# Ledger of designs, part 30: peptides against a protein of PDB entry 2Q3Z

Target 1, 272 residues: chain A of PDB entry 2Q3Z
Amino acid sequence: YVLTQQGFIYQGSAKFIKNIPWNFGQFEDGILDICLILLDVNPKFLKNAGRDCSRRSSPVYVGRVVSGMVNCNDDQGVLLGRWDNNYGDGVSPMSWIGSVDILRRWKNHGCQRVKYGQCWVFAAVACTVLRCLGIPTRVVTNYNSAHDQNSNLLIEYFRNEFGEIQGDKSEMIWNFHCWVESWMTRPDLQPGYEGWQALDPTPQEKSEGTYCCGPVPVRAIKEGDLSTKYDAPFVFAEVNADVVDWIQQDDGSVHKSINRSLIVGLKISTKS
Target 2, 254 residues: chain A of PDB entry 2Q3Z as posed
Amino acid sequence: YVLTQQGFIYQGSAKFIKNIPWNFGQFQDGILDICLILLDVNPKFLKNAGRDCSRRSSPVYVGRVGSGMVNCNDDQGVLLGRWDNNYGDGVSPMSWIGSVDILRRWKNHGCQRVKYGQCWVFAAVACTVLRCLGIPTRVVTNYNSAHDSNLLIEYFRNSEMIWNFHCWVESWMTRPDLQPGYEGWQALDPTPQEKSEGTYCCGPVPVRAIKEGDLSTKYDAPFVFAEVNADVVDWIQKSINRSLIVGLKISTKS

## One batch from the design tools (peptide; aimed at target 1 N144)

Design b2_p16_8 (made by RFdiffusion4)
Pose (drawn by RFdiffusion4):
Structure b2_p16_8 (pose): chain A 254 residues (1-148, 151-160, 170-248, 256-272), chain P 16 residues (1-16)
Amino acid sequence: as target 2 above (254 residues)
Amino acid sequence: SGVEELPVGSPGADAP
């Protein structure tokens, strides 16, 4: 979770899982410096640099900023999202085989966002950043499935959508800022829309808080709960509707 | 190569 520089990112579907190898490259030349630069351009550093550096004692603070800076609403984030099959301005999300070239590109262009990312690209870069800084991190994929004239599927078909698959990262740490018993894996989601409140989204939120439905736990628990849960009911006339099943075959490299 | 991320129910969302 810290030292291994290559891994797998799972894609495809719940029935046909694809294992895409990936070069996280967290110890490649210039990557650590780029990660320290990422921290020093974060909006909290601009607001209060002395405090920002002091807070870097916390993996909660750093995990939040690190993952949060990958797809930042501010112009200084690492990647720009796109899902319309139109990637000519830059580079397709399906092309990358690693996080390193993106991070170097980002540094070299005045810390401007690199085009383009999709959920697994953001998660892959977040893994590289956090593993470089020493926070144990893994990329995780969740799969969702449809069964087909449903209004539900039409609403979605034609960025908090429910996708065929969605990726995020989990980082390992204690949570002295929370009630006792929430140490361990924390979910961090670097995909784009910081929207409700706060400088960043989403996380870190304890995986246990998600499983337990304890959605008042910081940070951004409802956003992560929504990626692995969806309750759908029909009223033809009360009935459970399985046209959409969310939270299947959640996967990570062994 | 990677796989395009699609909305559920979209053509190709469950393609092999």

Design b2_p16_8_s1 (made by RFdiffusion4, then SolubleMPNN; from b2_p16_8, 6 letters changed)
Fold by OpenDDE base, seed 5:
Structure b2_p16_8_s1 (fold): chain B 272 residues (1-272), chain A 16 residues (1-16)
Amino acid sequence: as target 1 above (272 residues)
Amino acid sequence: MGTPQLPVGAEGADAP
C-alpha cells in the first residue's frame, strides 16, 4: 500500500472486467517534491499558509486537500477531466500508463492542468500522492457506479411507455468508477471509524464548495451511517443507490416499474 | 490501453 510502485487498475464493465498495469511511482525522482508543491498551491495554503501547514500532520486534512487538488476544478489542480472522446488537444485518458508522467507534466508546465483524465487517472494520481505522503492507499473500482446529483440516494430514470429514457438524463450510472481508500485514524469521529477511508478525486460533486470527496470511513458506508463526515451520502449512493424507473404514460400518469433494470455497485479493492 | 468510463447503456460501455 505504501511501498508498491507498480500495480493494476480494474476497468471495463461488471460483465467484462479488465485491468491495466499502472506505474504509481511514488518513490521516483522528484515525485515527493511535486506532492509538496501540490500542497503549497492548494487554496487553503494560499488563504492562510500557517493554518494549512499546521494541519498537514492530519491524514484526514491532507487526504481532503489531495482529493480536491488532483482535479483542476476550482483550483490549480493536476488533471482536467473529459469524457466526450475529443482529446486531440491533449493526451487521451486511455493512453496513460502511470502517475509519474502526469505529475511531472503538471509541475513542469507551472502547475497547469494536464489534459486529460477520467476516474481511474484521478484515482491513480491521488493514490501516488497519498502514498508519497506516507498514507497507505489503494485504488478501488466500483462497477455500475451511481452518480447521485440530488442527494436522494436514488438514480431515477423517467421512461415513456416504450421504455425510452425521457428528460435531461442528469442522473447516471457509470459502467465503472474508480476512487481511493486510505488507511488512517479518525480522531475527529467516535471510536471505531479508524481504518480504510474513501476519497474520491474525480470532480463529481462539490463538498463544502470544492470538488472533493471524503475522507469517509468505509465502515460508515457499510453500516449505513450517513451522518459521518465527509460526504457519506454521496459515497454511499455510488455503491448502494436504488435505481427507480418511472414509466410516464401519455395521460400523465406515472408509476414505478416493477423490474429493477440495473443493480448499483460491485466494488473491487486492490490488494497492493 | 485503458477502457473509457462510459454511462451504462452507452455504446462500448459493456464491450468485451
Scores: peptide ipSAE 0.539, ipTM 0.936, DockQ to the pose 0.619
OpenDDE base, seeds 1, 2, 3, 4: peptide ipSAE 0.376, 0.377, 0.387, 0.376; ipTM 0.802, 0.802, 0.802, 0.805

Design b2_p16_8_s2 (made by RFdiffusion4, then SolubleMPNN; from b2_p16_8, 5 letters changed)
Fold by OpenDDE base, seed 3:
Structure b2_p16_8_s2 (fold): chain B 272 residues (1-272), chain A 16 residues (1-16)
Amino acid sequence: as target 1 above (272 residues)
Amino acid sequence: GGTQQLPVGAPGADAP
C-alpha cells in the first residue's frame, strides 16, 4: 500500500463497474516536498506551527489534515471540485491520469487550487499524500454512495403528487464515490479500532467547521458505532443510508414512503 | 479518462 506507485481506481456504476489506471507517484521527484508544503500551509500550522508540528507524529491528526487540505474549501488546498460538465477554464476531472501532475501544478502556481476534481481525483491525491507521509493508504470506491446532509442517516426526497422531486437536491446518491482508507492505530479511541480508517477528502460536509472527513474506523462503521470520531454518522450514511420519499398531496398532507429501489452502498476496496 | 461521478438516475450515470 505504501510501495505501489501504479494502481487502478474503480468507477462507473454498480451495474457497470469500470476502472482506470492511476499513477499515484508517491516516490517521484519532489512529491514528498510538495506533501510537506501541504502540511505547512494548513490552517492549523498557520495558527500554531509548534502545536501542528508536535502532532504530525499522529497519523490520526495528519490524516484529518490531509483530508481537509486535498480540497481547496476554506483553505489553500489542492483541488477545486466541479460536477456540472463546465470544465473549459481548467482541466476536466476525467483527464487526469495521476496525482503527480496535480500536485506539481498546485505547488508551481503558489498553492493555488487546481481545477478540477471529482471524488476519485480527491481520493487519489489524498492517497498519494498519505503514502508519501508513510501512512498505508488505499482508494475505496462505493457505488450508490449517499450524501447525507443533515446527519439523520436518511436520504430524503421531497416529491409532489406526481412524484417529481421538489426543493433542494443537496441530499443525493452518487452512482459512485471514492475516498481513502488508511491503516493506523487509534490510541484516541477504545481498544479494537486499530486498522483501516476511512478518510474522505471530497468536500461534502463540514466536520468541526472544515470540509474534511475522518479518520473513522472501518470497524466502527461495520458495527454501527456512530459515536466514534471522526464523522462516523456521515461515513455510515454513505454506505448504509435508507432512502425515504416524502410525497406531498394536494390537500397538504405528506405521505412517507420507503424507497426500496435505491439501495445505498456497495463498497470495493483495492487489494494493493 | 475516468467516468464522471453523477447522481443516480441522471443521464449517463449507469452507462455501460
Scores: peptide ipSAE 0.503, ipTM 0.923, DockQ to the pose 0.626
OpenDDE base, seeds 1, 2, 4, 5: peptide ipSAE 0.310, 0.299, 0.318, 0.021; ipTM 0.766, 0.777, 0.796, 0.680

Design b2_p16_8_s3 (made by RFdiffusion4, then SolubleMPNN; from b2_p16_8, 7 letters changed)
Fold by OpenDDE base, seed 1:
Structure b2_p16_8_s3 (fold): chain B 272 residues (1-272), chain A 16 residues (1-16)
Amino acid sequence: as target 1 above (272 residues)
Amino acid sequence: SGTPQLPVGAEGDQAP
């Protein structure tokens, strides 16, 4: 996982799975130096350089920093996300073919945010950075991926008496979502949570005040141990949320209905 | 080229 520079990222939908080739390029000229710059401009370094540097031996700490710094939310991070198909003032997320050009653009423009990314772009850049830093990392794709806003493990829709969806909630299901899994020990947790850890650099929810996510043991998600740091409920919901319809009745009552037509989660891990 | 992320079912707010 550290040694492979070219791979594939899965996209599309559960019914129509697609993949694209991606150049992670972690060994290309200057990329490691850019990754080090990324660490040196992170808010924790700027606040207390000595403390930040002393913690860089921890893949848990570094993984969390990288998940926050790959997006430009809250900091001088790498990518600005955009999903509204208005990319004329930047680069379409769909046009990227690798992490190298993105990282070089970021650095060469004084650590200005690169326009634009979507989930796989964030994940792929994070994968490159983590690999550069010696952390075994892979991109994963989850089809029908949930974004739970309120940590109740549900995607909730409000419907009128005719079953028509009302309003526009931030809670949603993506056709696909990408994040990364990194291999590390978890000395900060109870024994047995070593192995793959989920990290999500796409800005979705704040964790401890920053748009970052993880690391959280994949085992904890699989076993439903939501007490494990970091962000277990959110990551659990991405792959396991139930969809609930709140149906308003004519008498003003509200009926809760489980929507079985919308099944959250179909995770595919990559070999490269 | 990549494929865009899109909502399934009801549309919700886009990621920030």
Scores: peptide ipSAE 0.408, ipTM 0.803, DockQ to the pose 0.349
OpenDDE base, seeds 2, 3, 4, 5: peptide ipSAE 0.401, 0.392, 0.400, 0.391; ipTM 0.801, 0.799, 0.813, 0.799

Design b2_p16_8_s4 (made by RFdiffusion4, then SolubleMPNN; from b2_p16_8, 7 letters changed)
Fold by OpenDDE base, seed 2:
Structure b2_p16_8_s4 (fold): chain B 272 residues (1-272), chain A 16 residues (1-16)
Amino acid sequence: as target 1 above (272 residues)
Amino acid sequence: GGTPQLPVGAEGWDAP
């Protein structure tokens, strides 16, 4: 997971799984230097360089910084996300074939955000950076991935009596979502949470005021321990959220129904 | 190239 520079990223949908080859390129010339620049422009470094540097020996700390810095939200991060199929002023997320070009573009343009990324691009860049920093990391794909926005572990749809979705509620399920898992100890947690930690660099929800996510032990997610930092409820919901239909009748009554046909989560971890 | 990340609505749950 540290040494592999080429791999595959799973995409598509649960019924139509696809993959693309990806060049992570963590050992290519200049990439380590770019990763160090990424650390040196992070908000924590800018606030207190000495404190930030003193904490870079912690994979937990570094992982959280990287998850925030791979996206350009709230900082001088690497990638701007876009999902509306309008990429004419940048590079289509579908056009990327590796992390190296993205990182080089970011650095060469004065740490200006690169246009554009989607989940797998964010994840892949994070994977490259973390590997470059010596943290064993893999890309993970989750099909039918929930984005819980109100921390209730539910994806809620409002429907009329005919079953038609009402309103502009932004809670949604993605056909697929990608993030990374990194191997690290968790001295900040109770014993037993060492191992794979989920980190999500795609800007979905704010964690402690910043668009970042994790690290959270994969074990905690599997066991349903939502008290573990960081962001266990959000990551749990991505793979386990229940779907609730709120059916609004003409008389103004609202009925709650659990939609058992909508199964959230099908996680695939890469072996490369 | 990659495939786009797309929202899945209840009506599109079985969509590719």
Scores: peptide ipSAE 0.400, ipTM 0.791, DockQ to the pose 0.537
OpenDDE base, seeds 1, 3, 4, 5: peptide ipSAE 0.385, 0.385, 0.389, 0.403; ipTM 0.792, 0.802, 0.799, 0.794; seed 5 fails the geometry check

## One batch from the design tools (peptide; aimed at target 1 N144)

Design b2_p17_1 (made by RFdiffusion4)
Pose (drawn by RFdiffusion4):
Structure b2_p17_1 (pose): chain A 254 residues (1-148, 151-160, 170-248, 256-272), chain P 17 residues (1-17)
Amino acid sequence: as target 2 above (254 residues)
Amino acid sequence: HEEESIESDKYNNGATF
């Protein structure tokens, strides 16, 4: 989770899982410096640099800033999202085989966002950044499925959608800032919309808090709970509707 | 049941079945 520089990102569908190899490249030349730069341009550093550097004692703080800076609402984030099959301004999300070229591109262009990312690209870059800084990190994929004239599927078909698959990262750490027993894997979601409140979204939120439905636990627990849960009920006339099943075959490299 | 796409022809993440 720290030292291995290549891995797998799972894509495709719940029935036909694709394993896409990936070069996280966290120890390639210039990558650590780029990661330290990423911290020094984060909005919390601009607000109070002395405090920001002091808070870098915490993997919770760093994990939040690190993942949060990958797809940042501010113009200094690493990547810009796009899902309309129109990637001519720059580079397709399906093209990348690693995080390194994106990070280097980002540095060389005044820390401007690189076009374009999709959920697995953001998650892959977040993994590289956090593994480089020493926080054990893994990329995870969740699969969702539809069964087809449903209003539910129409509403979605025609960025907090429910997708065929969605990716994020999990990082390992204790949580002395929370009630006891939430140490371990924390979910961090670098996909785009920081929207409700706060400098960043989403996480870190303990995976256990998600499983337990303890959604008051910081940070951004409802956003991660929503990616792996959806409750759908019909009233033809009360009935459970399975036109949408969310939270299937959640996967990571062994 | 058969699994199908949630996404449209225009806006998608490129998943295949």

Design b2_p17_1_s1 (made by RFdiffusion4, then SolubleMPNN; from b2_p17_1, 8 letters changed)
Fold by OpenDDE base, seed 3:
Structure b2_p17_1_s1 (fold): chain B 272 residues (1-272), chain A 17 residues (1-17)
Amino acid sequence: as target 1 above (272 residues)
Amino acid sequence: MKEEFIESETFNQGATL
């Protein structure tokens, strides 16, 4: 989880699992330097360099910083996300074959955001950076992955009488979603939460005002302990959210229905 | 399922219910 530079990232759907090869390249020339630049341009460093540097010995702190800095939301981060299939002014997310070119482009253009990324690109770059910094990390794929916007553990859809989704689709279920898990101790938590920690660099929701997510103990998610920092409700919802349909009738009445046609969450962890 | 809501294998999109 640190030494492997080439691997696979799982994509597709729960019914049709696929994978792509990916070059993480954490030991390629200049990549460590770029990772250090990433730390040195993060908002916490710019606000208080001494405090930021004093905390870089903590993989919890570094993991959270990296989660925020892999996306360009709120900062000088690496990647701009785009999901509308209009990539003519950049590189299609589907065209990337490794993290190295992305990181080099970012650095070489003065830490300007690279166009474009989607979840597996964000996750893969985060994996490269974390591995480069000595944190054991793996990419994970979750099929039927929920995006809960209000941390209520529900994916809520408004539907008309014909079952057609109405209004904003801000809450959704992805066909697949990727994030990373990093191995670390959690001295900031009660004993027993050491081990794999989920981190999500895709800019889905803000955590403490920044588009970042985690680290949160995988154990806490599995056991339903939503009180653990960071972002346990959000990560829990990605793999366990209930889907609720609010069916609106012509008479103005609304019927609540639990949708059991789709099971949220099917997580696959990489082996290397 | 409507064609416009078919999940892609390599492109992130919302799944239909």
Scores: peptide ipSAE 0.146, ipTM 0.717, DockQ to the pose 0.188
OpenDDE base, seeds 1, 2, 4, 5: peptide ipSAE 0.022, 0.101, 0.099, 0.035; ipTM 0.587, 0.694, 0.701, 0.641; seeds 1, 4 fail the geometry check

Design b2_p17_1_s2 (made by RFdiffusion4, then SolubleMPNN; from b2_p17_1, 8 letters changed)
Fold by OpenDDE base, seed 5:
Structure b2_p17_1_s2 (fold): chain B 272 residues (1-272), chain A 17 residues (1-17)
Amino acid sequence: as target 1 above (272 residues)
Amino acid sequence: MKEEFIESETFNLGATL
């Protein structure tokens, strides 16, 4: 989880799991320097360098910074996300075969955002950076992964009497979604939350005003402890949200049609 | 009830189920 430079990332669907080879390359020439630059351009360092540096001994702090800096939302981060199949002005997310080229492009272009990433690209780059910084990390794939925007633990669809979706489709279920798990102690929490911590660098929702997610103990997610920092409700929803279909009638009345539990988080895959 | 979802090998797709 620190020394391995080549691995696999799981993709596809719950029924048809696929994988791609990935070069994490955390020990390749110049990668450590790029990871240090990533830390030195983060908003917390720019605001107060001394305070930021004093906290870099904490894998909790570093993990949270990395989850925010792998995406370019709100900062000088590494990757710009795109999901519309229009990649003509950059590199298709599907064409990347490793983190090294992405990180080198970012640094060599003056920390300009690299076009483009999707979830597994964000996760893989985060995995490289965290491993490079000495934090044991793995990429995790969740199938039928929910994106809950309001932290109500539901994915809600409003439909007319004909079954057509009404309004925006902001809440959604990914066919698959990737994030990372990092091994660390949690002295900032109650005893027993040491071990694997989920971190999500894909810019889905803001946490404390920044597109970042975690670290949150995997144990807390498994046990349904949503009170623990960071972002437990969001990560819990990714793997456990209920899907609710509401039918809106012409008179404006709304009634519940279907409550589909157990459709989200059908399978979680990672290399052991 | 049989649920439908978007199948893809290498593309991350949001689905309305």
Scores: peptide ipSAE 0.045, ipTM 0.667, DockQ to the pose 0.202
OpenDDE base, seeds 1, 2, 3, 4: peptide ipSAE 0.036, 0.036, 0.034, 0.039; ipTM 0.647, 0.640, 0.590, 0.673; seeds 1, 2 fail the geometry check

Design b2_p17_1_s3 (made by RFdiffusion4, then SolubleMPNN; from b2_p17_1, 6 letters changed)
Fold by OpenDDE base, seed 4:
Parts: structure tokens; C-alpha cells; sequence
Structure b2_p17_1_s3 (fold): chain B 272 residues (1-272), chain A 17 residues (1-17)
């Protein structure tokens, strides 16, 4: 999880699982330096360099910083996300084959955001950075991945009497979503939460004011301990949310229906 | 559930099922 520079990222759908090769390249020339620059331009460093540096021995701290800095939201982060299929002013997320070029572009252009990324790109870059910093990390793909926007552990669809989705701000389920899991101790938590920690660098929701996510113990997610920092409810929802259909009748009545046929979350983690 | 094409392995989008 640290030494492997090449791997696969799983994509597609639950029924049609695909993968792409990816060059993480954490040991390629200059990549470590770029990762250190990433740390040195993070908001916490800019606010208080001494404090930030003193905390870099903590994988928890570093992981959270990296999750925030891989995306360019709120900071001088690496990647700008885009999902509208209009990538003419940058690089299509689908064209990347590794993290190295992305990181080099970022650095070489004065830490300007690289256009563009999507979930697997964010995850892969985060994986590279974390591995480079000595944190065992793997990319995880979750099929039928819920994006809970209101922390209620539900994906809610509003439907008319004909079952047609109403409204433009409905929550969503990604066909697939990628994030990373990193191995670390959690001295900031009660004993037993060491091990794999989920981190999500895709800018989906803000955590404590910043587009970052995690680390949260995978164990906490499995056991349903949603009080565990960081962002347990969100990550839990990604893999366990229930889908609720709010069916509005013409008379204005609303019926709540839990869609039991839809299974949120099918997680695949790499073994390398 | 909406089916995804096997030819769109990198297509990433929110879906309604």
C-alpha cells in the first residue's frame, strides 16, 4: 500500500465493473517535493506554520489536510472538479492515466488548480500523496454511492403520483464513487479505531468549513458509530444510506416509501 | 435501477433509481 506505484482503479457500475490502470508514481522524481509543497500551501500552514509543521507527524492531521488540498476548493489545492462534460479549457478527467502528471502540472504552474478531476482522479492523487508521505493508502470504489447532503443518512427523492422525480436539488446516488482508505492509528479517538480510515478528497460536502472528509475509522462505519470524527455520518451514508421516495399526490398528500430494492454501497478496495 | 453501459466505464454521474 506504500510501495506499489501502479495499480487499478475500479469504475463502471455494480453490474458492469470496470477498471483502469493508474500510475500513482509516489516514488517518481520530484513527487515527494510536490507533496511537501502541498502541505506548505495548505491554509493551516499559512495561518500558523509552526503549528502545522508540528502536527505533520500525525497521519490523522496529514490525512485531513491532504483530503482538503487534493481538491482546490477553499485553498490552493490540486484539482478542480468538473462533471458537466465540458472540459475544453482543460484536461478531461477521463484522460488522466496517473497522478504524476497532475501533481507536476500543479506545481509547475505555481500551484494553480489543475483542470479537471472527478472522484477517481481526486482519490488517486490523494492516494499518491498519502503514500508518498508514508501513509499506507488504497483507492476504494463504492458503487451506488450515496451523496447525502443533509446528514440524515437518507437519499430522498421527491416524486409525483406518476413516480417522476420532482425538483432540481434532489440528493443523488453516484453510479460509482472513489475515495481512499489509509492505515493509521487514532490516538484522538477511543481505543480500537486504529486501522483503515476513510478519506474523501472529492469536494462533495464541507467538513468543519472545508471541502474535506475524514479520516473516519472504517470500523466506526461498519459498527455504526456515527459520532466518531471525522464525518462518520457522511461516509456512512455513502455506503449505507436508505433511499426514500416522497410521493406527492395531486391532493397534496405525501407518502413516504423506503426503496428496499435499491442497495446503496458496494465497496471494492484494492489489495495492493 | 438504471443500468450503466459497459462502454461507459468512466462515466461518473449521479443517478436516480
Amino acid sequence: as target 1 above (272 residues)
Amino acid sequence: MKEESIESETFNQGATF
Scores: peptide ipSAE 0.200, ipTM 0.736, DockQ to the pose 0.162
OpenDDE base, seeds 1, 2, 3, 5: peptide ipSAE 0.099, 0.193, 0.208, 0.179; ipTM 0.711, 0.731, 0.721, 0.729; seed 3 fails the geometry check

Design b2_p17_1_s4 (made by RFdiffusion4, then SolubleMPNN; from b2_p17_1, 7 letters changed)
Fold by OpenDDE base, seed 5:
Structure b2_p17_1_s4 (fold): chain B 272 residues (1-272), chain A 17 residues (1-17)
Amino acid sequence: as target 1 above (272 residues)
Amino acid sequence: MKEEFIESETFNNGATL
C-alpha cells in the first residue's frame, strides 16, 4: 500500500467488472518534489505557511488537503473533471495509464489544471500523492454509487404519470465510482476509529466550503455513525442511499411510487 | 458539480436506476 507502484483499478458495472492497469509511480524521479509543490500551493499554506507546515505531521490534515488539491475546483489543483465525451482540447480520461504523466504535466505547466479526469483518475492521482507522502493508501471502486447532494441519504426522482423524469437530474447513481482509503490513526475521534479512512478527491460536493471529502473512518460508515468527521453522511450515502421515485400528478400532488433500498452500493472492489 | 454525462462502456456515467 506504500511500496507498490503498479496496480489495477476496477471499473465497469456490478454485473460486468473490468479493470485497467495503472502506474502509480510514487517513487519515480521528481514525483516527491511535485507532491511537496502540491502542498505548498494549497490555500491553507498560502493563507498561513507556518500553521499549514505545523499540521503536516497529521495524516488526517494531509489527507484532507490532498483530497481538495487533486481536483482544481477552488484552488490550483491538479485535474479538471469532464464527463461529456468532449476532450478535444485535452486528454481523454480513458487515455491515462498512470499518475506520473498527469503530475508532471501539472507541474511543468506552472500548476495549471490538467484536462481531463474522471473518478478513477482523481482517485489514482490521490493514491500516488498519499503513498508518496508515506500514507498507506488504496483505490476503492463502488458499483452503483450514489451522489447525494442534500445529505438526506436519498436519491429522489420526480416523474410524471408517464414515468418521465421531471426537473434536474442533479442526484444520480454512477455505474461505478472510485475513491481512496488511507490507513491512519484518528486521535481527533473517539477510540476505535483508527484504520482505513475514506477520502474522495472527485469534486462532487463541498465540505467546509471546499471540494474535498474525508477522511472518514470506514468503520463509522459500516456502523452508521454519521456524526463522525469528516463527511460521514455523504460517504454513507454513496454506499447506502435509498432510491425513491415520486410521481407528480397534473394537479401538483406527489405520491411515493417505489422505494428501492438495495440498489446503491452493490459491490465494493479493491486490491487486497 | 459534475458535468452532464454520455453513456459509454469505458468511462463512468450516471444513471436513473
Scores: peptide ipSAE 0.037, ipTM 0.675, DockQ to the pose 0.116
OpenDDE base, seeds 1, 2, 3, 4: peptide ipSAE 0.037, 0.024, 0.027, 0.025; ipTM 0.651, 0.615, 0.622, 0.648; seed 1 fails the geometry check

Design b2_p17_2 (made by RFdiffusion4)
Pose (drawn by RFdiffusion4):
Order: sequence, then C-alpha cells, then structure tokens
Structure b2_p17_2 (pose): chain A 254 residues (1-148, 151-160, 170-248, 256-272), chain P 17 residues (1-17)
Amino acid sequence: as target 2 above (254 residues)
Amino acid sequence: DDLDLEKSREERPVGTS
C-alpha cells in the first residue's frame, strides 16, 4: 500500500470486471517534489501557511488535502472532469496508464488542471500522491447495476449520478479526532463536486462509519454512504424496487 | 455490442445504452 508502484484499477461492470494495470509511479523522479508543491498551493496553505504546515502532522489533514486537491473546485487542482465523450481539448480518461505524466503535466502548466479525468483517473492520481507521502492507500471500485420503462433510469440517463462503476481510494490511519474505534481504512473520494460545505470533498470517512450508517462522522459520510447505498420503493397500490442495485462487487487489488 | 458495452471503460449512468 506504500511501496508498490503499479497496481490494478477495476472497471467494466459487475458481471464483466476489467482489470486495468496502472503505473502509480510514486517514487519516479520529480514526483515527491510535485506532491510537496501540491500541498504548498492548497487553499488552506494560502489561508494560513504556518498552520497548514503544522497540520501536516496528521494523515487525516494530509489525506483530505491530498485527495481533495486532485479534482479541486479551485483552478489549482490536478484534473478536470468530463464525461461527454468529447476529449479533444486534451487527453481521454481511457488513455492514461499511469499517474506520473498527469502530475508532470500539471506542474509544468502553472499547476493548472489537466484535461481530462474520470472517477478512476482521479482516484489513481490520489493513490500516487498519498502513497508518495507515506500514507498506505489503495484504489477501490464499486459497481452498480440497472434492470430495464423505469422513471428512475430515465432521470439518470437523460455529477452525483449513479454510474456503472465508481472509483475512490481508501487510506490507512488512526482517527484520534473521532470517537474511539474508527482507526483503519478511511474512504477518500476525489471526484469533482465539493458542494455541501468545507474546503474539500469527500473524506476521509471511516469505512466502518459507512457500514454502520453512522453518518455524523467527519468527513462527508453521506456522500460515501450514497455511493454504496440506494433505497428505492414503489407505490403501485409499498414495494421494494430492484430496477437499481448499488454497492456490488466492491473491489481492490489483492 | 452488449458485451462490448459491459466491458467499456467509459463511465456512464446506469441504464445508458
């Protein structure tokens, strides 16, 4: 989770899982310096640099800023999202085989966002950044499925959507800032919309808090709970509707 | 075509053909 520089990002569908190899490249030349630069341009550093550097004692603080800076609402984030099959301004999300070239591109262009990312690109870059800084991190994929004239599927078909698959990262750490027992894997979601409140979204939130439905636990627990849960009920006339099943075959490299 | 869609890397909403 720290030292291995290549891994797998799972894509496709719940029935036809695709393992896409990936070069996280966290120890390639210039990557650590780029990661330190990423911290020094984060909005909390601009607000109070002395405090920002002091808070870098915490993997919670750093994980939040690190993952949060990958797809940042501010112009100094690493990547720009796009899902309309129109990637001519720059580079397709399906083209990348690693995080390194994106990070280098980002540094060389005044820390401007690189076009374009999708959920697994953001998550892949977040893994590289956090592994480089020493926080044990893994990329995770969740699969969702539809069964087909449903209003539910129409509403979605025609960025907090429910997708065929969605990726994020999990990082390992204690949580002395929370009630006891939430140490371990924390979910961090670098996909784009920081929207409710706060400098960043989403996470870190303990995976256990998600499983337990303890949604008051910081940070951004409802956003991660929503990616792996969806409750759908019909009233033809009360009935459970399985036209949408969310939270299937959640996967990571062994 | 359906099999190719299941193996597609393009992220899309559920139910999208």

Design b2_p17_2_s1 (made by RFdiffusion4, then SolubleMPNN; from b2_p17_2, 11 letters changed)
Fold by OpenDDE base, seed 3:
Structure b2_p17_2_s1 (fold): chain B 272 residues (1-272), chain A 17 residues (1-17)
Amino acid sequence: as target 1 above (272 residues)
Amino acid sequence: KEEELLRSTQQRPVGWK
């Protein structure tokens, strides 16, 4: 979790699981220095360097900073996400084979955002950075991963009488989604929440005004403790959301239907 | 095969059918 530089990332779908090799490269030359630069350009450092530095001994604090800084939303972060198949002005997310080239490009271009990433790229870069900083970390893949936008633990689809999705298609389920789990103590929580913590660097929802997610104890998600910081409802929904269809009828009426064909969540943790 | 590879490696929404 901290020593292995090469691994696999799971992709595909729940029915057709695939994987790709990935070079995390946390011990390659200059990578640690780039990780330190990442910390030194984070908004909290820019606001109050002394306070930021004093908190870097906390893996909870550092994990949350890294989650925010791996994406370029709201800051000088590493990666710009894109999902529309228009990658001609950058590098296709599918072209990356490791974290090292991404981090080097970011640093060498004055901390300019690298184009482009999708979930596994964000997760893999976060994994590299966290490992560099001495935090045991692994990439996790969740199939049929929900993106809850309004914190109601539901994925809601509005459908016409023909079953076609209408209106804003904001809430969705990904075929797969990747994030990281990091091992740390949680002195900021009640006893028993030490261990694996979920962190999600893909810019999906804002947490306390910034596109970041976690750390949240995996145990809290498993036990349904949604009051646990950080972002427990969002992470819980990724793996446990219920799907609801709001179906419009010919007479203009709308009825609620539970969609039991869309089963959210199938999480796979990696060994490296 | 290329199309299948792309489908397997890209994130995409599901359940919109």
Scores: peptide ipSAE 0.398, ipTM 0.855, DockQ to the pose 0.468
OpenDDE base, seeds 1, 2, 4, 5: peptide ipSAE 0.386, 0.378, 0.382, 0.385; ipTM 0.857, 0.845, 0.852, 0.855

